# Ledger of designs, part 139: peptides against a protein of PDB entry 3VZA

Target 1, 98 residues: chain A of PDB entry 3VZA
Amino acid sequence: RVERLCKSKELFEERLGLEIRRIHNEQLQFIFRHIDHKDPDKPYMFTLSINEQGDYEVTSCTPPLDCISEFQLKVRETNNFSAFIANIRKAFTALSFK
Target 2, 62 residues: chain B of PDB entry 3VZA
Amino acid sequence: AAYVTQLYYKISRIDWDYEVEPARIKGIHYGPDIAQPINMDSSHHSRCFISDYLWSLVPTAW

## One batch from the design tools (peptide; made by RFdiffusion4, then SolubleMPNN)

Design b2_p26_1_s4 (from b2_p26_1, 9 letters changed)
Fold by OpenDDE base, seed 5:
Structure b2_p26_1_s4 (fold): chain B 98 residues (1-98), chain C 62 residues (1-62), chain A 26 residues (1-26)
Amino acid sequence: as target 1 above (98 residues)
Amino acid sequence: as target 2 above (62 residues)
Amino acid sequence: MPLSNLEKFLEEIKEEVEKERKELEE
């Protein structure tokens, strides 16, 4: 089972181009790759925490996204975390073409 | 890795077929309405194309 | 407010990552 779980993680990371890491101050870092087809390893990332009020909070975003604050609001309203992550990836993809 | 894989599933709604050959990307995406089978030959596509395709399966509607 | 189960997952992931880190350091 442990081996399968490790394989699962690797498959998700490679196929989705999404790495999830725990970082300082009880935060999660989401690192998207495979965004820029000319530079597949170029990272697009954001960090997420749950603040003292219990709400999702984006603590950083690199490169910056103008829509990130709106997405933070939307995920708080809808609790649709899947759409939250997918929209961020979509926004990063759009940014890569500029 | 159990919890991170659960998070990946919550995000992507993809369930991989772990019993197939490494070059075969096979699984099921469970959308809100229908289940979409995934069956790709990774040797036929770039990493970026594969990721873009898989993410295209994930709804962005709030 | 965030989903309670997602909050749980986030917390569990944090704990698991920390555990894995310690295991790698051993």
Scores: peptide ipSAE 0.202, ipTM 0.887, DockQ to the pose 0.050; fails the geometry check
Fold by OpenDDE base, seed 3:
Structure b2_p26_1_s4 (fold): chain B 98 residues (1-98), chain C 62 residues (1-62), chain A 26 residues (1-26)
Amino acid sequence: as target 1 above (98 residues)
Amino acid sequence: as target 2 above (62 residues)
Amino acid sequence: MPLSNLEKFLEEIKEEVEKERKELEE
């Protein structure tokens, strides 16, 4: 099971172009790659935590996204974490065309 | 990697077939209406195309 | 899933990811 899970993680990282790391202050860092077809390894990142009130909180976003505050609100309202991450990737993709 | 893979599944709703050769991207996406099989030859596509395709399977409706 | 369960899930994910990160850095 451990071997299978490790391989699964690697497959997700490569195929989704999404790496997940824990960073300082109990935050999760989400690193998207494969966004810019001209530079597939260019990272698009955001960090996430659960704040003292127990809510999702985006603590950083690089490059910045105008819509991320709205997405944070939406995920708090809907608890649709999948749509939250997918919408962020979609927004990063749109940004890569500018 | 149990928890991180659980998170990936929560995000993507994809389950990989890890028994196939590396050049084959095979799995199942569990959408709200139908389970969609994934079966691609990675040598025929760029990394970006593969990622874009897989993410296109993930609903963005809140 | 309920928010309380999700919070627990995310905390467990954080801990697991941290373990893996430390292992990679060794």
Scores: peptide ipSAE 0.170, ipTM 0.886, DockQ to the pose 0.052
Fold by OpenDDE base, seed 4:
Structure b2_p26_1_s4 (fold): chain B 98 residues (1-98), chain C 62 residues (1-62), chain A 26 residues (1-26)
Amino acid sequence: as target 1 above (98 residues)
Amino acid sequence: as target 2 above (62 residues)
Amino acid sequence: MPLSNLEKFLEEIKEEVEKERKELEE
């Protein structure tokens, strides 16, 4: 089971182009790759924490997204974490074409 | 890796088939209404295409 | 999943991710 779980993580990372890390100050870093087809390894990332109020808070976003505040609001309202991540990736993808 | 994989599943709703050859991308995406099978040959596609395709399965509606 | 459960989940993920990184480096 442990081997399968480890393999699962690797498959997700490669196939989704999404790496998840724990970083300083008890934050999660989400690193998207495979966004820019001209540079598949170029990272698009954001960091996430739970603030003192217990709400999701995006603490950084590189490159910056003008829609990130709205997405943060939406995920707080809907608690749809999947849509939250997917919309961020979609927004990053849109940036890569500019 | 249980929790990390759980998070990936929560995000993507994809369950991989782990008992296939490495070049085969096989699994199931569980949408709200339909389970969509995934079955791709990675040698036929770029990494970006594969990722884009898989993410296209994930609903963006809030 | 309720926010409270997600909060706990994310915390567990944070720890798990760190553990896995250490295990892979060892």
Scores: peptide ipSAE 0.195, ipTM 0.889, DockQ to the pose 0.055
Fold by OpenDDE base, seed 2:
Structure b2_p26_1_s4 (fold): chain B 98 residues (1-98), chain C 62 residues (1-62), chain A 26 residues (1-26)
Amino acid sequence: as target 1 above (98 residues)
Amino acid sequence: as target 2 above (62 residues)
Amino acid sequence: MPLSNLEKFLEEIKEEVEKERKELEE
């Protein structure tokens, strides 16, 4: 079972191009790769925490996204975490063409 | 890795087939209406194309 | 999943990710 779980994580990381890490101050770091077709290993990142009110809060975004504040509002309203992550990736993809 | 894989599933709604050869990307995407099979040969596509395709299966509607 | 349950889930994820990082370093 442990071997299968380890393989599962590796498959998700490689196939989705998404790495998830715990970092300081009780935050999660999401690292997207495979976005820029000219540089597949170029990272696109954001960090996420739960604030004192219990709401999702984006604490950093590199490179910056103009739409990140709106997405934070939307995920608080809808609680659709999947759409939240997918929309961020979509925004990073659009940024990579500029 | 149980909790991390659970988060990946919550995000992507993809379940992999772990019994196939490494070059085969096989699994199921569980959409809100229907389940979509995934069956790709990784040697025929770039890493970016594979990721883009898989993410295209994930709804962006709030 | 209610937000309160997701908060709990994310906390468990954070702990699991940290444990896995330590195991890989050993």
Scores: peptide ipSAE 0.180, ipTM 0.886, DockQ to the pose 0.053

Design b2_p26_2_s1 (from b2_p26_2, 8 letters changed)
Fold by OpenDDE base, seed 3:
Structure b2_p26_2_s1 (fold): chain B 98 residues (1-98), chain C 62 residues (1-62), chain A 26 residues (1-26)
Amino acid sequence: as target 1 above (98 residues)
Amino acid sequence: as target 2 above (62 residues)
Amino acid sequence: SEREKQLAELDKVDVKELLRKILSAP
């Protein structure tokens, strides 16, 4: 099972171009790659925590996204974390064309 | 950790077939209505195309 | 199948609770 979990993680990282790291101060860092077809290794990332109120809180976003605050609100309302991540990736993709 | 792989599943709803050759991207995407197989040859696609395709399977409706 | 049962159980897990477990892990 451990071997499967490790391999599964690697497959997700490579195929989705999404790396998930736990960083300092009880935060998760989500690193998207494969966004810019001209520079597949260029990272697009944000950090996330669960604040004292128990709410999703984006603590950073690089590059910044104008829509990130709205997405934070939406995920708090819907708890649709999948859509949250997918929409962020979509926004990063749109940004890569600018 | 197990929790991270579970999180990947929560995000993507994809379950990989990890027993196939690396060049074969094989798995199942569990959509809200139906499950669909994933089966593609990675050697015929760019990394960006593969990622874009897989993410296209993930609904963005809130 | 057993795998399908595992995924079905995972579907019941609250994502926020999952995140808390990840964030609180040693």
Scores: peptide ipSAE 0.771, ipTM 0.962, DockQ to the pose 0.921
Fold by OpenDDE base, seed 2:
Order: C-alpha cells, then sequence, then structure tokens
Structure b2_p26_2_s1 (fold): chain B 98 residues (1-98), chain C 62 residues (1-62), chain A 26 residues (1-26)
C-alpha cells in the first residue's frame, strides 16, 4: 500500500504538473508546472489555508492573479475545490501568454 | 501520503493504473456521470501537452 | 469492484476536512 501511494503521488505530480506541499503556519502550497510550453519547469504557485472561520483562504499567489479573490469567493460558496484548482491553472495558463 | 493522494483524486477525479509501463499513461477519469478511460503513449506527447490534456478533463464550472 | 467502492466512499469525504487532515498530519 505504501509503495502504491508513493507511485500514485509521483504519477500525479508528473502528469498533472502539480506538486502539493505542506509549509509553515498550517498552509498548503500548490505548485503548477508544465504551464508555459516554452518553459515547462517554470513554477506558478499559490498557498492556501483554512482560516479561523473555517473558510478557504489564499495566502499568496505567484505570479499574482487578478481573479484569485473571485475564485476564493466562488469556492467558499460552492465548495467545488476541483473547479477552484482547475480555474486557477486556467488563469495561470492565460497569464503565461502575456 | 495517503491524504495527499486522496486530494489529487478529489481534484482530478483520476485513478491511475500504476502497474503498467512508465511510458503508458493509463487510468480512469470519473466524470460527473460517466467514467472514461485514459490510455496514452507518453513518448508521443510533450509534458505540457499531457498536462493540458488531463486538466481539460476537469470541469471548470462552479 | 472493491476499488470502485473505495472511490465512492472518497467521493463522500469533505475536501475541507481532508485539507485539515493533511495540515495536521505528523
Amino acid sequence: as target 1 above (98 residues)
Amino acid sequence: as target 2 above (62 residues)
Amino acid sequence: SEREKQLAELDKVDVKELLRKILSAP
């Protein structure tokens, strides 16, 4: 089971180009790669926590996204975390063309 | 590690077939209504294309 | 199948609770 979990994690990281890390102050860091086809290893990332009110809270976003505050509102309203992550990746992709 | 893997599934709704050869990207994507197979030869595609394709399977509607 | 049952149970798990477990894990 442990071996399967490790293999599964590696497959997700490579194939989705998404790394998930626990960082200080009870936050998760989401690191997207494979966004820029000309620079596949360039990272696009944001950090997330669950605040004292129990709400999703984006604590940082690099590079900045104008839509991140709206997405935070949407995920709080819908609890659709999958759409939240997918929309962030879509926004990063759009940003990579600027 | 178990919880992180579960989170990947919650995000992507993909279940990998991890017992196939490394060059074979094989799994199942569980959409809202229908499960669809994934079966790609990674040697035929760039890393970015593969990622873009897999993410295209994930709905963005709230 | 057993795997499908596991995934069905995982579908019932609240993501926010899952995040809390990740953040609290040793």
Scores: peptide ipSAE 0.771, ipTM 0.961, DockQ to the pose 0.968
Fold by OpenDDE base, seed 4:
Structure b2_p26_2_s1 (fold): chain B 98 residues (1-98), chain C 62 residues (1-62), chain A 26 residues (1-26)
Amino acid sequence: as target 1 above (98 residues)
Amino acid sequence: as target 2 above (62 residues)
Amino acid sequence: SEREKQLAELDKVDVKELLRKILSAP
């Protein structure tokens, strides 16, 4: 089981181009790579916490996304975390073409 | 860690077949209605293409 | 299968609670 978990994590990181890290102040950092086909290792990232009200809160976004506040509202309303992450990646992808 | 891999599943709805060779991207994507197999030869695709493809399986509707 | 059952149970888990577990886990 341990071997499977370790391998599974590595597979997700490489294949989705998404790394998830726990960082300071009880936050999670989501690091997207494989966004820019000309620079696959260029990171696009945001940090997330659960605030005192129990709501999803984006604490940083690099590069910044104009839509991130709307997505935060949407995920609070729907609790569709999958769509939240996928839409952020989509937005980063769109940004990479500018 | 177990919780992180669970989170990856909650995000992607993908379950990998970890017992295949590294060059074979094999698993199952569990969509809202239908489960679909994933079976790719990674040596035939760029990392970006693979990631884009896999993310295309994830619905963006709220 | 047992794996399918595991995933079905995981589908019932609240993602917010999962995040809290990640943040609080050793």
Scores: peptide ipSAE 0.770, ipTM 0.961, DockQ to the pose 0.949
Fold by OpenDDE base, seed 1:
Structure b2_p26_2_s1 (fold): chain B 98 residues (1-98), chain C 62 residues (1-62), chain A 26 residues (1-26)
Amino acid sequence: as target 1 above (98 residues)
Amino acid sequence: as target 2 above (62 residues)
Amino acid sequence: SEREKQLAELDKVDVKELLRKILSAP
């Protein structure tokens, strides 16, 4: 049911504070909110594609994360996409404390 | 689309209860060994707290 | 339950394949 799917998406977006959107050039944009408790709507985001070699590729990260290249390597090695996303959120959270 | 909601599940391993009122955050988190219920009153928590809590359920080990 | 069976099947889906479907879907 389309209505149920729409509700599901909305619940995940609000409760996880994670929006997933398809953008140009066959990329997905992952937008985290609810990271900074002082500014819950401040976005922390990265874009992802599957490159011509079939590998996960982070095409942008805002704000930049020093660990993002290592995480890209790890997800390529393990294919643990859940841990990939969770670790990125953890890194953004740490960054939000400045 | 169905694929995006499937992706949310693949990331979080959470299945929401869609039959309750929106103020009740109810669902099940499926861990590797045991399923744990989620049942929160959203009016008692900030959005950031709720998100932090839910993400704390997601393992970060590679 | 039926829902648990559905989720079990989803657990078998490769995430990369799922991403490809998202990126290729109209």
Scores: peptide ipSAE 0.772, ipTM 0.962, DockQ to the pose 0.934

Design b2_p26_2_s2 (from b2_p26_2, 10 letters changed)
Fold by OpenDDE base, seed 1:
Structure b2_p26_2_s2 (fold): chain B 98 residues (1-98), chain C 62 residues (1-62), chain A 26 residues (1-26)
Amino acid sequence: as target 1 above (98 residues)
Amino acid sequence: as target 2 above (62 residues)
Amino acid sequence: SEREKKLEELDKEDVLELLRKILSSP
């Protein structure tokens, strides 16, 4: 089972170009790659925590996204975490063309 | 970890067939109405194309 | 199938609760 889980994680990381890591202070780091077709390994990332109120909180975003605060509000309202992540990737993709 | 793979599923709604050859990207995407098979030859596509395609399966409507 | 049943159970789980599990797990 452990081997299967490790392989599954690796498949998701490579195929989605998304790495998920636990970092200090009870945060998750989401690292997108395969965004820039000219530089597939260039990372686009944000960090996320659950704040004292129990709400999603983006603690950092690199490069910065103007829409990230709105997305944080949307995910708090809808709890649609899938759309949250997908929209962030969409925004990073748009940013890569600027 | 188990929880992280579960999170990947909740994000993407993809279940991989992890027993096929590495060059074959095979799995099932579970949409809200239909389940759609994924079956790609990775040697025919760039990493970016593959990722873009897979993410295109994920709805962005809130 | 058994695998499909497991995925159905995951569909029922709150993502926020899953995140809490990830953030609190050793």
Scores: peptide ipSAE 0.746, ipTM 0.959, DockQ to the pose 0.910
Fold by OpenDDE base, seed 5:
Structure b2_p26_2_s2 (fold): chain B 98 residues (1-98), chain C 62 residues (1-62), chain A 26 residues (1-26)
Amino acid sequence: as target 1 above (98 residues)
Amino acid sequence: as target 2 above (62 residues)
Amino acid sequence: SEREKKLEELDKEDVLELLRKILSSP
């Protein structure tokens, strides 16, 4: 089971170009790659925590996204975490063309 | 790893067929309407294209 | 299928709770 889970995680990481890590201070780091076709390994990342109120909180975003605060609000309102992550990736993709 | 893989599913709604050879990207995307099979030859596409395609399966509507 | 059923069962867990489990894990 452990081996299967590890393989599954690796498949997600490679195929989605998304790595998820737990980092200090009870935060999750989401690292997107495969965004820039000219530089597939260039990371686009944000960190996420659950604040004291139990709400999603983006604690950092690199490179910065103007829309990240709005997305944080939207995910709190809708609880659509999938759309939250997908929209962030879309925003990073748009940023990569600038 | 179990929780993280569950999180990947929550995000992507993709279930991989991990028993096939690495060059075969095979799985199922469980969208809101119809489950869509995924079956790609990774040697025919760039990593970026593959990722873009898979993410295109994920709705962005809030 | 049995696998599909298992995935449906996993879907019942709220994402927020899942995240809390990840964030609180050693």
Scores: peptide ipSAE 0.618, ipTM 0.928, DockQ to the pose 0.822
Fold by OpenDDE base, seed 4:
Structure b2_p26_2_s2 (fold): chain B 98 residues (1-98), chain C 62 residues (1-62), chain A 26 residues (1-26)
Amino acid sequence: as target 1 above (98 residues)
Amino acid sequence: as target 2 above (62 residues)
Amino acid sequence: SEREKKLEELDKEDVLELLRKILSSP
């Protein structure tokens, strides 16, 4: 089972180009790759925590996204975490063309 | 790895067939209305194309 | 399938709770 889970995670990381890490201070780091087709390994990242109120809180975003605060609001309102992550990737993709 | 894998599923709604050969990207995407199979030959596509395609399966509507 | 059933059961779990488990796990 452990072997299967590890393989599954690796498949997600490679195929989605998304790595998820637990980092210091009870945060998750989401690292997107495969955004820039000319530089597939270039990382686009944000970090996430759950604040004292139990709400999603983006603690960093690199490169910065103008829309990240709005997305944080939206995910708090809708609890649609999938759309939250997908929209961030979409925004990073758009940024890569600028 | 268990919780992270579950998180990947919550995000993507994809279940991989991890028993096939590495060159074959097989799985099922569980959309809101219908489940759709994924079956790609990775040798025919770039990593970026594959990722873009898979993410295109994920709705962005809030 | 049984695996599909398991995924459906997991889908019922709140994402926030899942995140808490990740963030609080040893």
Scores: peptide ipSAE 0.618, ipTM 0.928, DockQ to the pose 0.897
Fold by OpenDDE base, seed 3:
Structure b2_p26_2_s2 (fold): chain B 98 residues (1-98), chain C 62 residues (1-62), chain A 26 residues (1-26)
Amino acid sequence: as target 1 above (98 residues)
Amino acid sequence: as target 2 above (62 residues)
Amino acid sequence: SEREKKLEELDKEDVLELLRKILSSP
């Protein structure tokens, strides 16, 4: 089971171009790659925690997104975590064309 | 790894066929209404195209 | 299928709880 889980994770990482890491201070780091077709390995990332109120909180975003605060609000309202992540990726994609 | 894999599924709604060779991107995307098979030859596409395509399957409506 | 049933069971778990499990794990 462990081997299958590891393989599954690797498939997600490569195919989605999304790496998920546990980092210090009880945060998750989401690292998107394959955003810029001219530089597929360029990382676009944000970090996420759950605050004392139990709400999703973006603790960093690199490069910065002007829409990230709105997305944080939306995910708190809708609890649609999938759309949250997908919209962030879409925003990073749009940013890569600037 | 178990929880992270579950998180990937919660995000993408994709279940991979892990028994297939890496060159074959095979799985199932579980949309809100219907499930759609994924079956791609990775050698025909760039990594960026593959990722873009897969993410296009994920609804962005809140 | 058994696989489909297992995925359905996973969908019953709240994402927030899943994240808490990840964040609390050693």
Scores: peptide ipSAE 0.617, ipTM 0.927, DockQ to the pose 0.862

Design b2_p26_2_s3 (from b2_p26_2, 9 letters changed)
Fold by OpenDDE base, seed 1:
Structure b2_p26_2_s3 (fold): chain B 98 residues (1-98), chain C 62 residues (1-62), chain A 26 residues (1-26)
Amino acid sequence: as target 1 above (98 residues)
Amino acid sequence: as target 2 above (62 residues)
Amino acid sequence: SEREKYLEELDKEDVLELLRKILEAP
C-alpha cells in the first residue's frame, strides 16, 4: 500500500513541533516549536551537515546552546541520532525557562 | 519526501495511524523494550503539552 | 504485517546514510 507521505509529514511536524528543511550547501535545518508554552510558535533551530570526513557537523544553532559541541561529539561516537535530537530539544526547553 | 518521514521515524520511533480523525492522535511508539500505543484526544490538550508528551517517549541516553 | 516488515528494515538502515540521501536528493 502506498504511504500517505504528505499527511505523515504534516502529522510529525504538528505533533512533534519539529520541521525539517533541506537548505543550501547540503544542510538540514531543524526547527523546533512548541517549546515555550507562553509562545508556542517561537522557533528554536539548528542546522546540520555531513562534513568531508563523513561526520555530523552542527553549522548553526539559534539560540546558541553551550552543550551543542558536546552533543555533536556524542552523536559522532554513538551514532544515536535520536538521542541527539531529543537532547537538543531538552536543552532548548531548559533555555526557554530563563 | 519519503526520506524525511523515515527520518522522523528514526528520531521518534513513532508510527502514526493515518486513518483516524485529525482530532485523534493515534499511533504506536516502538520503544527499546516494548511497543506502546498512543491514543490521545488533541482537543483536550495544548500543542505544547502534546509535543512535550511525545518527546518524553524518546530516550535521551546516548 | 507488511508495515511491520517495512519498519524492521528501516530499523536496520544507518541514519547517517538516510541523512545523505536527504541531503543529496534532487
Scores: peptide ipSAE 0.762, ipTM 0.959, DockQ to the pose 0.920; fails the geometry check
Fold by OpenDDE base, seed 5:
Structure b2_p26_2_s3 (fold): chain B 98 residues (1-98), chain C 62 residues (1-62), chain A 26 residues (1-26)
Amino acid sequence: as target 1 above (98 residues)
Amino acid sequence: as target 2 above (62 residues)
Amino acid sequence: SEREKYLEELDKEDVLELLRKILEAP
């Protein structure tokens, strides 16, 4: 089982171009790569925590996204975390063309 | 890494077939209505294309 | 199958709870 879990994580990281790390202060760091086809390893990232109210809270976003606050609101309303992550990636992709 | 892999599944709804050769991207995407197989030869595509394709399977509607 | 049942249970789990488990793990 451990072997399966490790391999599964590696497959997700490589194929989705998404790395998930737990970092200091009880935060998760989401690192997107494979966004810029000309620079596949260029990272696009945000950090997430669960605040005192128990709500999703984006604590950082690099590069900044104008839509990130709206997405935070949407995920709080819908609890659709999948759409939350997918929309962030979509936004980063759009930003990479600027 | 159990919880993290579970999170990947919650995000992508993809379940990989981890027993196939590394060059074979094989799994199942469990969409909202139907499950669809994934079966790609990674040597035929760039990493970016593969990622873009897989993410295209994930609905963005809230 | 066993795997399908496992995934069905994951589908039922609240993602927020899963995130808490990740964040609170030692």
Scores: peptide ipSAE 0.762, ipTM 0.960, DockQ to the pose 0.896
Fold by OpenDDE base, seed 4:
Structure b2_p26_2_s3 (fold): chain B 98 residues (1-98), chain C 62 residues (1-62), chain A 26 residues (1-26)
Amino acid sequence: as target 1 above (98 residues)
Amino acid sequence: as target 2 above (62 residues)
Amino acid sequence: SEREKYLEELDKEDVLELLRKILEAP
């Protein structure tokens, strides 16, 4: 049901504080909110594409994460996309305390 | 599209019960070994707490 | 249940393929 899908997406966006958008040049933008408890609407985001080799490629990260290149390697090795996203959120969370 | 909601599920392993009142955060988290219910009153928690809690359900091991 | 079967099939789908579907969708 279309209505269920729409509602489900809204629930995910609000409850996970994660918005997923398809943007220009065949990229996905992942926008995390609810990271900084003092500023819940402050966005932490990265963009992702699938390169010509068929590999996950992070095309931007704002704010930058030192660990993002390692995470990109890990997700390519494991294909554990869930852990990939969760670890990025954890890294953003850690960054918000600094 | 349906694909985006499917992606949310593959990320979080959460399936929402969308037919409950808006203030009720209800669903099921499908962990690697067991499924656990989610049932929270959103009026009792901040948005950040709710998000942090839900993400805590997602394993970070590669 | 029907919903459980749906999720089981979704669990089997490659996330990379799902991402491609999202990126290629009109």
Scores: peptide ipSAE 0.762, ipTM 0.960, DockQ to the pose 0.924
Fold by OpenDDE base, seed 3:
Structure b2_p26_2_s3 (fold): chain B 98 residues (1-98), chain C 62 residues (1-62), chain A 26 residues (1-26)
Amino acid sequence: as target 1 above (98 residues)
Amino acid sequence: as target 2 above (62 residues)
Amino acid sequence: SEREKYLEELDKEDVLELLRKILEAP
């Protein structure tokens, strides 16, 4: 079981180019790679917590995204976490061309 | 950890076939209505292309 | 199959609850 979980995680990390880490102060760090085709290892990341109200809260975003606040609102409204992550990646991708 | 892999699944809706050769990207994407197989030869694509393709399977509609 | 049932249960779980489990687990 542990071996399977480890393999599965590694496959997700490599194939999606997404690493998920738990960091200090009960936050999750989402690190996207494979965004910039000219620099595949360049990280695009944000951190997320669940605030005192029980809502999704983006605590940082590097590089910054103008749309991140809107996405935070949308995920709170819809609870569509999948779309939340996918839209962030889409936004990072768009940013990589600027 | 188990919870993190579960989170990956909830994000991507992909279930990997982890028993195949490393160069074979094989799994199932469970869309809202239809499940579709994933079966790629990684040697034919860049890492970025593979990631972009897989993410293209994930709906962005809220 | 057992795997399909496992995924079905995951589909039922609230992502927010899953996140809490990740964030709060020692």
Scores: peptide ipSAE 0.762, ipTM 0.959, DockQ to the pose 0.909

